# Ledger of designs, part 112: peptides against a protein of PDB entry 2QAS

Target 1, 120 residues: chain A of PDB entry 2QAS
Amino acid sequence: PPEDLMQYEAMAQDALRGVVKAALKKAAAPGGLPEPHHLYITFKTKAAGVSGPQDLLSKYPDEMTIVLQHQYWDLAPGETFFSVTLKFGGQPKRLSVPYAALTRFYDPSVQFALQFSAPE

## One batch from the design tools (peptide; made by RFdiffusion4, then SolubleMPNN)

Design b2_p27_4_s2 (from b2_p27_4, 14 letters changed)
Fold by OpenDDE base, seed 3:
Structure b2_p27_4_s2 (fold): chain B 120 residues (1-120), chain A 27 residues (1-27)
Amino acid sequence: as target 1 above (120 residues)
Amino acid sequence: SRYVVTDPAELEAMEAEAKKAEEDFAA
């Protein structure tokens, strides 16, 4: 097959990553997500741009899933990454995750699921 | 459902991982 110089596959994946960004922006709006919607977000913990507490990231050397339902604070969905505060071990922990690091997105309330290939 | 864009096996794995996440991040 001919060489794809447009990188359509990557474009399509990025468009779908945009769905996650949009969903997070809805979650960050006043009132949060409309019930019963909630989000499970999985990402590569060693991907470029991922940052967070050492104790947390060490526990998940490959991938980690976070749940945005009732126990999250200060969700800040930027254009290239989002940050959020979660309780871990009884203490608030701040995470910053680039959308490019995402591998899975799931909203069980409507069984909406997305899967991505993320760089290591 | 109609919104699932991955195979059932992967979805099941997602749900299992999600369950673990809920336990680890419980308040």
Scores: peptide ipSAE 0.059, ipTM 0.690, DockQ to the pose 0.414
Fold by OpenDDE base, seed 2:
Order: sequence, then structure tokens, then C-alpha cells
Structure b2_p27_4_s2 (fold): chain B 120 residues (1-120), chain A 27 residues (1-27)
Amino acid sequence: as target 1 above (120 residues)
Amino acid sequence: SRYVVTDPAELEAMEAEAKKAEEDFAA
């Protein structure tokens, strides 16, 4: 079969990752997400650019899912990554995650789900 | 659901994981 030099699959993946970025930007806007919308975001914890507390990342050596509903602060969605403060074990932890590290996105309020391929 | 871009079986697994994640980060 002919070689795809356009890399259409990668472009499609980037477009879908754009949904996550857009959703996070809505979440970070004044007033947050409209109820009852909330986000479950899964990512590879060892992916390039992922940063956070060692104790937290050690608990989730492969993938980690975070919940953005009630217990999160200072959500900062950039163009290539987002950062957020979560309370883990009763302590605030700052986490930074590139969109490229994402593997799943889910909004249970409307059952909207996305899956992504991320480097192992 | 028309909003799901994955198969129902995977969605079910995602929901289960989501519930676990919520418990892990509960206040």
C-alpha cells in the first residue's frame, strides 16, 4: 500500500487532543465547568514532560487518572501542557502533564470518551 | 452514546477506573 507521507493519523490524534485542551480551558475559565460536567484524565506517568511529586508518581508507575470536579486548584491549561494542583493524601500536589502524554479523557456527565496513543 | 468514540466495553472500563480515581483523591 502507498506510504502516508501526510501523517493523517497523527493529525487526527492532535485534533482530538485539542478537544481535551479546549475542555481544560473551559474548566479554567471563571466559574469553571458548567454543572454537572467534570473530567477524568488519564496519562502515562513516565511520559516525557510529565512532572509532579515523586511519592504520587511512584504510586502510579504506568498510568494515572486524575479527577477534575471538586478537589482541584490553579488549573493552568497551556498550549502544549496543563498544570493543576490536586489534594493527595491530604496534601496539595502540583502536577504538570503534556497533552501528548494523555491516553484517555472522559466526561461521565454526558458519557463523552476519547482514547489516545501515547509513548510507552 | 453518540458522544463515545470508543467501544462500549472500553467505556465501561474507563468508568470503573474513574470511580477508583475519585476514591483515591477524595478529601
Scores: peptide ipSAE 0.051, ipTM 0.684, DockQ to the pose 0.440
Fold by OpenDDE base, seed 1:
Structure b2_p27_4_s2 (fold): chain B 120 residues (1-120), chain A 27 residues (1-27)
Amino acid sequence: as target 1 above (120 residues)
Amino acid sequence: SRYVVTDPAELEAMEAEAKKAEEDFAA
């Protein structure tokens, strides 16, 4: 088959990742996500740009899923990555995840799901 | 507010549901 020099698949993937970014921006806005919306976000923990506590990332060497529900603590959705403070072992931990590292996104309230191919 | 790192068992269940949702969305 002919070679896709436009890289449409990658463009489509990036566009869909934009949905996650937009959703997180809504989540970070005052009042958070409108009830009953909440987000499951899965990403490759070893992907370039992912940063967080060593103990946390060691526990989840391949993929990790975080759930954002109700209110949000210091969620900061940037243009290329988002960061958020999570509780781990009773302690606040800062996690930063590039959108490119995402593998799954899910809002069970409306059963909206996306799947992505992410580089390791 | 709630921030949870999903354990493998919960992840498996979520993934199964997510797969179904994705298929339904694509249909």
Scores: peptide ipSAE 0.023, ipTM 0.521, DockQ to the pose 0.059
Fold by OpenDDE base, seed 5:
Formats: structure tokens, sequence, C-alpha cells
Structure b2_p27_4_s2 (fold): chain B 120 residues (1-120), chain A 27 residues (1-27)
């Protein structure tokens, strides 16, 4: 097959990562997500740029799925990464995740799902 | 889209993972 010098597959993945960013921006807006929408976001915990408490990340050495429905605070969706506060072990923990670290995005309310390739 | 999950089996797996996530992070 001919060589793709345009790297269309990478462009397509980046475009779809934009869906996640847009969804998170909707979630961070006043009023949050419209009910019953809620998000399950999976990412590689050891990917470059992932930041969080050691006790939390150590529990998930490969991938972690976070739920954005009722138990989250201060969601801040930036242009290259998002950060959010979640309760873990009864304590608030700040997590920062680059969009490039994502492997799955799912909204069960409408069964909308995306999958991504992420750094190993 | 190639990156949108349409396979029922894959969707079921994602739903199962979602349920587990709720258990891990639910108060």
Amino acid sequence: as target 1 above (120 residues)
Amino acid sequence: SRYVVTDPAELEAMEAEAKKAEEDFAA
C-alpha cells in the first residue's frame, strides 16, 4: 500500500480526542452535563503528563477509569489536558490527564463510545 | 467511524468496566 505522508489516521484520532475535550468543556460549564449524561474516561496512568497522588496511581499501574457524574469537583478542561478533583479513600485527590493519554471515552446514557491509541 | 465502538461485545465490555469504576469511586 502507498505510504500515507499526510498521517490521516493520526489526524482522525486527534479530531476524535477533540470530542472528549468538548464534552468535558460542556461538563465544566455552569449547570454541568445535561441529565442523564455522565462520562467514563479511561487513560494510561503511566503516560507522559499524567499527574496525581501516588496512592491512587499505584493502585492502577496500567489503566484507570474515572467517573464524572456526581463525585467530582473543579473540573478544568484545558487545551492539552484536563484536571479534576475526585474522592478516593474518602479524601479529595487532584488528577491531571493529558488528552493524549486517553484510551476510552464512554457515555452510557446514550451508549456513545470512543477508543484511542495511547502511549505505552 | 473506525474509532467509534459499534461492536456489541466491545460495548458490553466497556459497560462492565464502567460499572466497576462506579464501585471504585462511588461514595
Scores: peptide ipSAE 0.063, ipTM 0.697, DockQ to the pose 0.571

Design b2_p27_4_s3 (from b2_p27_4, 13 letters changed)
Fold by OpenDDE base, seed 1:
Structure b2_p27_4_s3 (fold): chain B 120 residues (1-120), chain A 27 residues (1-27)
Amino acid sequence: as target 1 above (120 residues)
Amino acid sequence: SRYVVTDPAELAAMAAEAERAEAEMAA
């Protein structure tokens, strides 16, 4: 096919990343997500802007999937990234993840899933 | 949309990964 100088694929992915942002904003609202909705978010752990405990990130050198259902606190969905406190092995960990680092989004309650390419 | 996963096999795989991730977080 002809060369796409508009980079529509990237635009489309960024638009759909907005779905994740919107979903997280719903989750961050008082009362959280409406039952039985819960979110599985996969991201590149080495992507620019990803931050968290090094012991945790080193355990997942490529990608990590986090679960937003029961054990999450202080979810803060910003414009370019979100931060959240999650328990891993019973210990609270603060993660900061740019939306651009996301590779997968899944809500099993309605089997809604998105996939993205993410930069390293 | 190619970015919205609709293939049952892919969804099943994502479900399995989800369960694994949840168990791993709890461990």
Scores: peptide ipSAE 0.352, ipTM 0.879, DockQ to the pose 0.664
Fold by OpenDDE base, seed 4:
Structure b2_p27_4_s3 (fold): chain B 120 residues (1-120), chain A 27 residues (1-27)
Amino acid sequence: as target 1 above (120 residues)
Amino acid sequence: SRYVVTDPAELAAMAAEAERAEAEMAA
């Protein structure tokens, strides 16, 4: 097949990553997400810019999925990354995840799902 | 769309993964 020198796939994915950012901004707004919406976000734990407790990241050497529904705090969706406090085993953990590290985004309430390729 | 998941089987799998993730976080 012809070689794509424009890298349209990457452009398309970046555009769709904007959906995730927008969704997170909605979640961070007062009142949070409108019920019954909630988010499952999967990301590469070793991707550049990913930050969090080493014990947690060690448990998920490749990728992990976080849930934004009832147990998250201080969601801060920035322009290139978002940070959030989540409870893992009852312990609050702060995570910082670049949007570029995302591999999946899922909202079960409406079965909306996105998939992305992400760097290691 | 190639990036918007629409396959029922894949969505079902993602749902299952989501449930597992939720349980893992709650453990």
Scores: peptide ipSAE 0.361, ipTM 0.882, DockQ to the pose 0.633
Fold by OpenDDE base, seed 3:
Structure b2_p27_4_s3 (fold): chain B 120 residues (1-120), chain A 27 residues (1-27)
Amino acid sequence: as target 1 above (120 residues)
Amino acid sequence: SRYVVTDPAELAAMAAEAERAEAEMAA
């Protein structure tokens, strides 16, 4: 088959990552997400640009899923990454995650799900 | 779309992972 010099698959992935970014921007807006929408986001913890408490990240050596529903603060969706404060075991933890590190996105309220290939 | 997950088994797996993650965060 002919070689794809346009990298259409990567373009498609990036477009869908844009959905996640847009959803997070809605979540960060005043009032948050409209009920009953809430988000589950899975990412590679060792991907470049991922940062957070070492104790937390070491607990999830491959991937971890965060929940944006009731217990999140200071959600800041940037253009290339987002940061958010979440409670784990009652303690607030700050995470910073590049969109490129994402592997799954899920809104169970409408059963909307995306999956991505993420670099290590 | 091949990139939007519609397979029931995949959705079920995501639901299970979501539930697990929620429990881990609450622990």
Scores: peptide ipSAE 0.346, ipTM 0.877, DockQ to the pose 0.675
Fold by OpenDDE base, seed 2:
Structure b2_p27_4_s3 (fold): chain B 120 residues (1-120), chain A 27 residues (1-27)
Amino acid sequence: as target 1 above (120 residues)
Amino acid sequence: SRYVVTDPAELAAMAAEAERAEAEMAA
């Protein structure tokens, strides 16, 4: 079969990663996400640019899923990564995650889901 | 779509994973 020199798959994934970024920007806006929308985001914890508490990242050596619904603060969706404070076991933890590290995005309120290939 | 998940079974699995993740965060 012909070789795809345009790398359309990668471009398509990047475009869809833009959906995640846009959704997070909506979540970060005053008032947050419109009810009942909330987000589950899965990412590779060892991907380049991922940062957070050592204890938390050690607990999830491959992937972890975070939920943005009622227990999140200071969501800062940048152009290449987002940062957010979440409570794990009642303790606030700050995470920084590049969009490129994402493997799944899910909004159960409308059953909208995206999946991505992320670097190992 | 290859990247937009539409399979009901896969969506159900993602829902279950979401529930587990939420429980772990609350623990």
Scores: peptide ipSAE 0.356, ipTM 0.878, DockQ to the pose 0.661

Design b2_p27_4_s4 (from b2_p27_4, 12 letters changed)
Fold by OpenDDE base, seed 4:
Structure b2_p27_4_s4 (fold): chain B 120 residues (1-120), chain A 27 residues (1-27)
Amino acid sequence: as target 1 above (120 residues)
Amino acid sequence: SRYVVTDPAELAEMEAEARAAEAEFAA
């Protein structure tokens, strides 16, 4: 096939990553997501910019899926990454994830799913 | 779309993963 010098795949992924960012911003707004919407976000735990507790990242050496529904706090969606506090092992843990690290985004309430390629 | 998943099998897998994640984080 012809060589793509436009990098359409990257552009498309960036555009769709914008959906995730927008969804997280909605989730972070007062009142949170409208029921029954909730988010499952999968990301590469070793991707550049990922930050979290050692015990959490050790348990998920490749990919990790977090759920944003009932048990999350202080969701802060920035322009390049989001951070959130989750309860892991009964303890609050702060996680920071660049949007570029995402591999999956899923809202089961409407079966909306996105897939991405993420660097290690 | 290549990035918007509509395949039932893929969705089912994501659903299963989601349920597992819910249990992990007590959601």
Scores: peptide ipSAE 0.133, ipTM 0.742, DockQ to the pose 0.544
Fold by OpenDDE base, seed 2:
Structure b2_p27_4_s4 (fold): chain B 120 residues (1-120), chain A 27 residues (1-27)
Amino acid sequence: as target 1 above (120 residues)
Amino acid sequence: SRYVVTDPAELAEMEAEARAAEAEFAA
């Protein structure tokens, strides 16, 4: 097969990362996600731009999955990253994750799943 | 699709991890 000089795979992956961003924006909108939709998001904790509490990042040195359903606050989906407050160990923790750090996205309600390769 | 998981085995794995993650952040 000929060499792909257009880098279609990368373009397609970026487009699909856009799905995650769009989904998070829906979640952040008034009323939140339409029931029963909820999101499980996995990301590389050591990826550039990832920010969070020491105890949380130390516990998950490679990847971690967060769930956005009932226990999350102040979801702020930006253009390049999103931030959210989660309860960890009973305490609220602010987490910031670039979309580029994502490796998996899943909505159990409709069994919609995406997988990505993320740089460290 | 390469990026959309349709393999039942992979889906089952994601569901299992989801359950574990939900328990971790259930507090």
Scores: peptide ipSAE 0.075, ipTM 0.704, DockQ to the pose 0.545
Fold by OpenDDE base, seed 3:
Structure b2_p27_4_s4 (fold): chain B 120 residues (1-120), chain A 27 residues (1-27)
Amino acid sequence: as target 1 above (120 residues)
Amino acid sequence: SRYVVTDPAELAEMEAEARAAEAEFAA
């Protein structure tokens, strides 16, 4: 078959990553996500652009999952990354995660799940 | 879609990880 110079597969993957971004923007809006929707987001902790507290990231050297339901603050979904404050060990911790670092997205309320390839 | 998880085993793993995450950030 002819060479795909459009890179349609990559575009399709990015479109699916766009679902996560869109969902986060909904979550960041006033009132948050409509019940019972909530998000489990998994990402590579050593991926480029990932930023967070040393104690938290060292505890999860490969991947970690964060939950966006009731215990999160200041969710800021940007165009290339999102940031959010979560409590870890009783203390607020700020995380910054590029969408490119995501490996899994899950909304258990409707069993909607996505998987992504994320380079380190 | 190949990027949507439909395999029961993959879903179970995802749910288990999610459950663990809930415990970690429950406070």
Scores: peptide ipSAE 0.071, ipTM 0.699, DockQ to the pose 0.547
Fold by OpenDDE base, seed 5:
Structure b2_p27_4_s4 (fold): chain B 120 residues (1-120), chain A 27 residues (1-27)
Amino acid sequence: as target 1 above (120 residues)
Amino acid sequence: SRYVVTDPAELAEMEAEARAAEAEFAA
């Protein structure tokens, strides 16, 4: 195909990553997500900017999925990354995930799904 | 959109992954 000097594909990906950011901001707002909405977020654990406990990240050397429904705290969606506290092994663990590290986003309540390319 | 998943088979896979993730992080 002809060369795309506008880089429309990248622009489209960025726009759709914006959907995830917006959804997380809704989740972080007072009252949280409107029931029954909840989020499954998959990301590359070795992507640049991903931060978390060694025991958790070691268990998922490629990618992992987190569930934002009942067992999460202090969700903080920034402009380039979000952070959240999850319980793992009975202990609270803080994760920081750049939106660029995301590979999947899914809301099973309405079967809304997105897929993204992310650094390997 | 190419990035919006509408294929039933892919949705089924995501549902299965979601279920597995829920089991892993459920307390």
Scores: peptide ipSAE 0.121, ipTM 0.745, DockQ to the pose 0.558

Design b2_p27_5_s1 (from b2_p27_5, 7 letters changed)
Fold by OpenDDE base, seed 2:
Structure b2_p27_5_s1 (fold): chain B 120 residues (1-120), chain A 27 residues (1-27)
Amino acid sequence: as target 1 above (120 residues)
Amino acid sequence: SRYVLAPTPEVVAELEALIAEAEADQA
């Protein structure tokens, strides 16, 4: 097959990561996500730029999935990463996750799913 | 990357298991 000098696959991946960013921006807007939409986001915890409490990241040495429905606060979707406060065992924890670290995105309300390869 | 509009029952089951774990951790 001919060589793809345009690198369309990489461009497509970037575009799809943009969907996650856009969805998070909707979630962060006043009123939050339109019900019944809610998000499950999986990321590699050791990927560059991922930050959070040591105890939390140590508990999930490979991948971690966060739930954005009822128990999330101060969602801040930036251009290259997002940060959010979640409760684990009742304790609030702040996570910062680059979009490039994502491996899965799912909205069960409409069964919309994305899967990504993420560098570690 | 993979884009799925209508996941198969198998994929849904996998996701639901992951969801259950995540929800338990964040309870």
Scores: peptide ipSAE 0.238, ipTM 0.797, DockQ to the pose 0.578
Fold by OpenDDE base, seed 4:
Structure b2_p27_5_s1 (fold): chain B 120 residues (1-120), chain A 27 residues (1-27)
Amino acid sequence: as target 1 above (120 residues)
Amino acid sequence: SRYVLAPTPEVVAELEALIAEAEADQA
């Protein structure tokens, strides 16, 4: 196949990552997401910019999926990353995840899914 | 592909399994 020097795939990924950011901003707004929408987000835990408790990230050495439905707090979607507090084993943990680290985004309420390639 | 727009039923099934695990971890 011919070589793509335009990097269309990368451009498409960047555009689609914008969907995730927009969705998270909706989730962070007063009232949160409209029922029954909720989000499942998978990301590479070792990607640059990912931060959180060492024990938690160690438990998920490759990828981690977080659920944003009923048990999340202080969702802060920035321009390049978002942070959120989630409970793991009953304990609140703060995570910071760059959008570039995402590998999957899913809203099961409407079966909307996006998959991305993310650097290690 | 580097990205997937429309997940196949197979992908959906995989995601549903992942969901169960994630929900258990964050319960």
Scores: peptide ipSAE 0.242, ipTM 0.797, DockQ to the pose 0.588
Fold by OpenDDE base, seed 1:
Structure b2_p27_5_s1 (fold): chain B 120 residues (1-120), chain A 27 residues (1-27)
Amino acid sequence: as target 1 above (120 residues)
Amino acid sequence: SRYVLAPTPEVVAELEALIAEAEADQA
């Protein structure tokens, strides 16, 4: 097959990752997400730029899924990554996740889903 | 393909399984 020098698939991935960024910006705004929207986000825990408690990341050596519905705090969606505080076993923990580390995005309220390949 | 726009029934089933796991972890 001919070589794609434009790398269209990579450009499409970046554009679609922008949907996740935009959704998180809505979630971070006053009032949060409009009901009944809520988000499930899966990411590669060993991807470059992922940061969080070592014990938590060690527990999930490949991928982790987080839920943004009722129990999240201080959601900060930046231009290249987002950070958020979540409770695991009742303990608040801060995570920072580059959008490039994402492998899945899902809003079950409207069954909107995206699936990505992400480097480790 | 590196991405999927519209989830197949298989993807939906996988996501539903992950939901239960994630909600348990964040309980």
Scores: peptide ipSAE 0.237, ipTM 0.791, DockQ to the pose 0.582
Fold by OpenDDE base, seed 5:
Structure b2_p27_5_s1 (fold): chain B 120 residues (1-120), chain A 27 residues (1-27)
Amino acid sequence: as target 1 above (120 residues)
Amino acid sequence: SRYVLAPTPEVVAELEALIAEAEADQA
C-alpha cells in the first residue's frame, strides 16, 4: 500500500485518545459520571510515564485494568496524563497514567469501547 | 490498525473477561 505521509491513523488515534481524556474530565467534574456510566481502562504498566507503587505494578508486568465506578478518589485528569487513587486489597494506591499508555477504554453501560496500540 | 472503533461481539467478550479480573483485584 502507498505510504501515508499525512499519518492519518496517528491523527485518528490521538483524536480517540482525546475521547478518553474528555470522559475522565467528565468523571472528575462535580457530580461525577452520570449513572449508570462507569469506566474500565487498560494500560501498559511498563509504558513511559506510568507511575505507582512498585509492588502493585510488579504484579502486572504487561497490562492492568482499573475500574472507575465506586472505588476511586481524587481523579485528576491532566492534559497528558491522569492520576487517581484506587483501593487494592483495601489499601489506597495512587496511580499516574499517561493517555499514551492506554490500550483499552470501555464503558459497559452503553458498550462503548476503544482500543489503542501503546509502546511496549 | 493501531486503534479499533465499534467493538465486535468478540471484542466485547474479551473486555468482559478483563472486567471480571479488574473487579476482583479492586474488590
Scores: peptide ipSAE 0.236, ipTM 0.793, DockQ to the pose 0.555

Design b2_p27_5_s2 (from b2_p27_5, 10 letters changed)
Fold by OpenDDE base, seed 5:
Structure b2_p27_5_s2 (fold): chain B 120 residues (1-120), chain A 27 residues (1-27)
Amino acid sequence: as target 1 above (120 residues)
Amino acid sequence: SRYVLAPTPEVVQELQEKIAEAEADQA
């Protein structure tokens, strides 16, 4: 097939990752997400830039899914990554996840889903 | 492709499994 010199696939993927960023910015705004919207986000735990407690990340050597619904705090969606505090086993843990590490984004309230390929 | 829109039933099922795991872990 012809070579795509425009790199449309990359453009499309960046645009779709932008949807996730925008959604998280909405979630971080005063009042949070409008009910019943809530988010399930899956990411590669070994991707560059992923940061969190070693024991937690070791528990999920490939992918990890986090729930942004009831128990999350200090959601900070930056331009290249977001950080959030979640409770695991009752203990608050701070995670930092680059948007490039994401593999899935899902809002079950409207069955909106995105899937990405992330670097290993 | 590096991205998927309108996931297939198989993808949705996998998502549900990950959701269940996440909810249990963050309970």
Scores: peptide ipSAE 0.217, ipTM 0.777, DockQ to the pose 0.535
Fold by OpenDDE base, seed 3:
Structure b2_p27_5_s2 (fold): chain B 120 residues (1-120), chain A 27 residues (1-27)
Amino acid sequence: as target 1 above (120 residues)
Amino acid sequence: SRYVLAPTPEVVQELQEKIAEAEADQA
């Protein structure tokens, strides 16, 4: 097949990752997400740039899913990664996840889902 | 393709399992 010097596949994937970023920015705005919207985000825990409590990440050697609905704080969606504080076992834990590490994004309220291949 | 807009039933099932795990851990 002919060469694709435009790299359309990569552009399309990047655009879709942009949806996740945009959604998180909405979630970070005052008032949070409009009900009943909430997010389930899955990412590769060993991907470059992922950081958080070692005990927590060790518990999930491959992938981990976080829920952004009722218990999340200080969501900070940056340009290349987002950070958020979640409670695990009642203890607040700070996670930092690059968008490139994401493998799944889901909003069950409207059954909107995206799946990505993420490098580790 | 490295992305999927409409996950297959199998992917959805796997996703639900991860959701359940997340809900339990963040409860």
Scores: peptide ipSAE 0.222, ipTM 0.776, DockQ to the pose 0.559; fails the geometry check
Fold by OpenDDE base, seed 1:
Structure b2_p27_5_s2 (fold): chain B 120 residues (1-120), chain A 27 residues (1-27)
Amino acid sequence: as target 1 above (120 residues)
Amino acid sequence: SRYVLAPTPEVVQELQEKIAEAEADQA
């Protein structure tokens, strides 16, 4: 097969990850996401740059899904990663997740979904 | 492919399982 010297797949991934970043920026803006939009985000917990409580990450050795709807605080969508505070078992936990670690993004309100390949 | 724009029913089903787990953990 012909060799892709343009690396189109990588370009496409970057563009689509940009959608996630943009969506999170909307979520972080005053007033949050417009109802009924809410987000489910899945990421590789062992990917470079992922940060969070050891006990929480140990519970999810491969992938973890977080919900951004009701119980989230201090969402900070940066240029390469986002951070957010979520409650697990009633306890607030801070997570930092590079966009490159994402494997799935989903907004059930409009059934918009993306799937990504992420580093192991 | 490294990405999917329109996930298959199989992917959606797997996603729903993860959603259920996440909602339970974050409840």
Scores: peptide ipSAE 0.219, ipTM 0.774, DockQ to the pose 0.552
Fold by OpenDDE base, seed 4:
Structure b2_p27_5_s2 (fold): chain B 120 residues (1-120), chain A 27 residues (1-27)
Amino acid sequence: as target 1 above (120 residues)
Amino acid sequence: SRYVLAPTPEVVQELQEKIAEAEADQA
């Protein structure tokens, strides 16, 4: 096939990552997501900029999926990454995840799904 | 591909497994 010098696939990927950012900003707004919308977000735990408790990230050496529905706090969607507090085993854990680290985004309420490649 | 707009049934199944894991861990 002909060479794509425009890198359209990369452009589209970045644009779609923007959808995730926008969705998280909606989730962080007063009142949260409109029911029954909720989010499942999968990311590469070793990607640059990912941060959180060492024990938690060690449990997920490749990818981790988080649920933003009932048990999340202090969601802070920035321009390049978001941070959120979740409970694992009853313990609150703060995670910071660059949008570039995402590999999957899913809203089961409307079966909206995105899949991305992510850097290591 | 670098992104998939409409995941295949196989991807959806994998996603469901990750969902189950996430829900269990965050329960």
Scores: peptide ipSAE 0.221, ipTM 0.779, DockQ to the pose 0.557

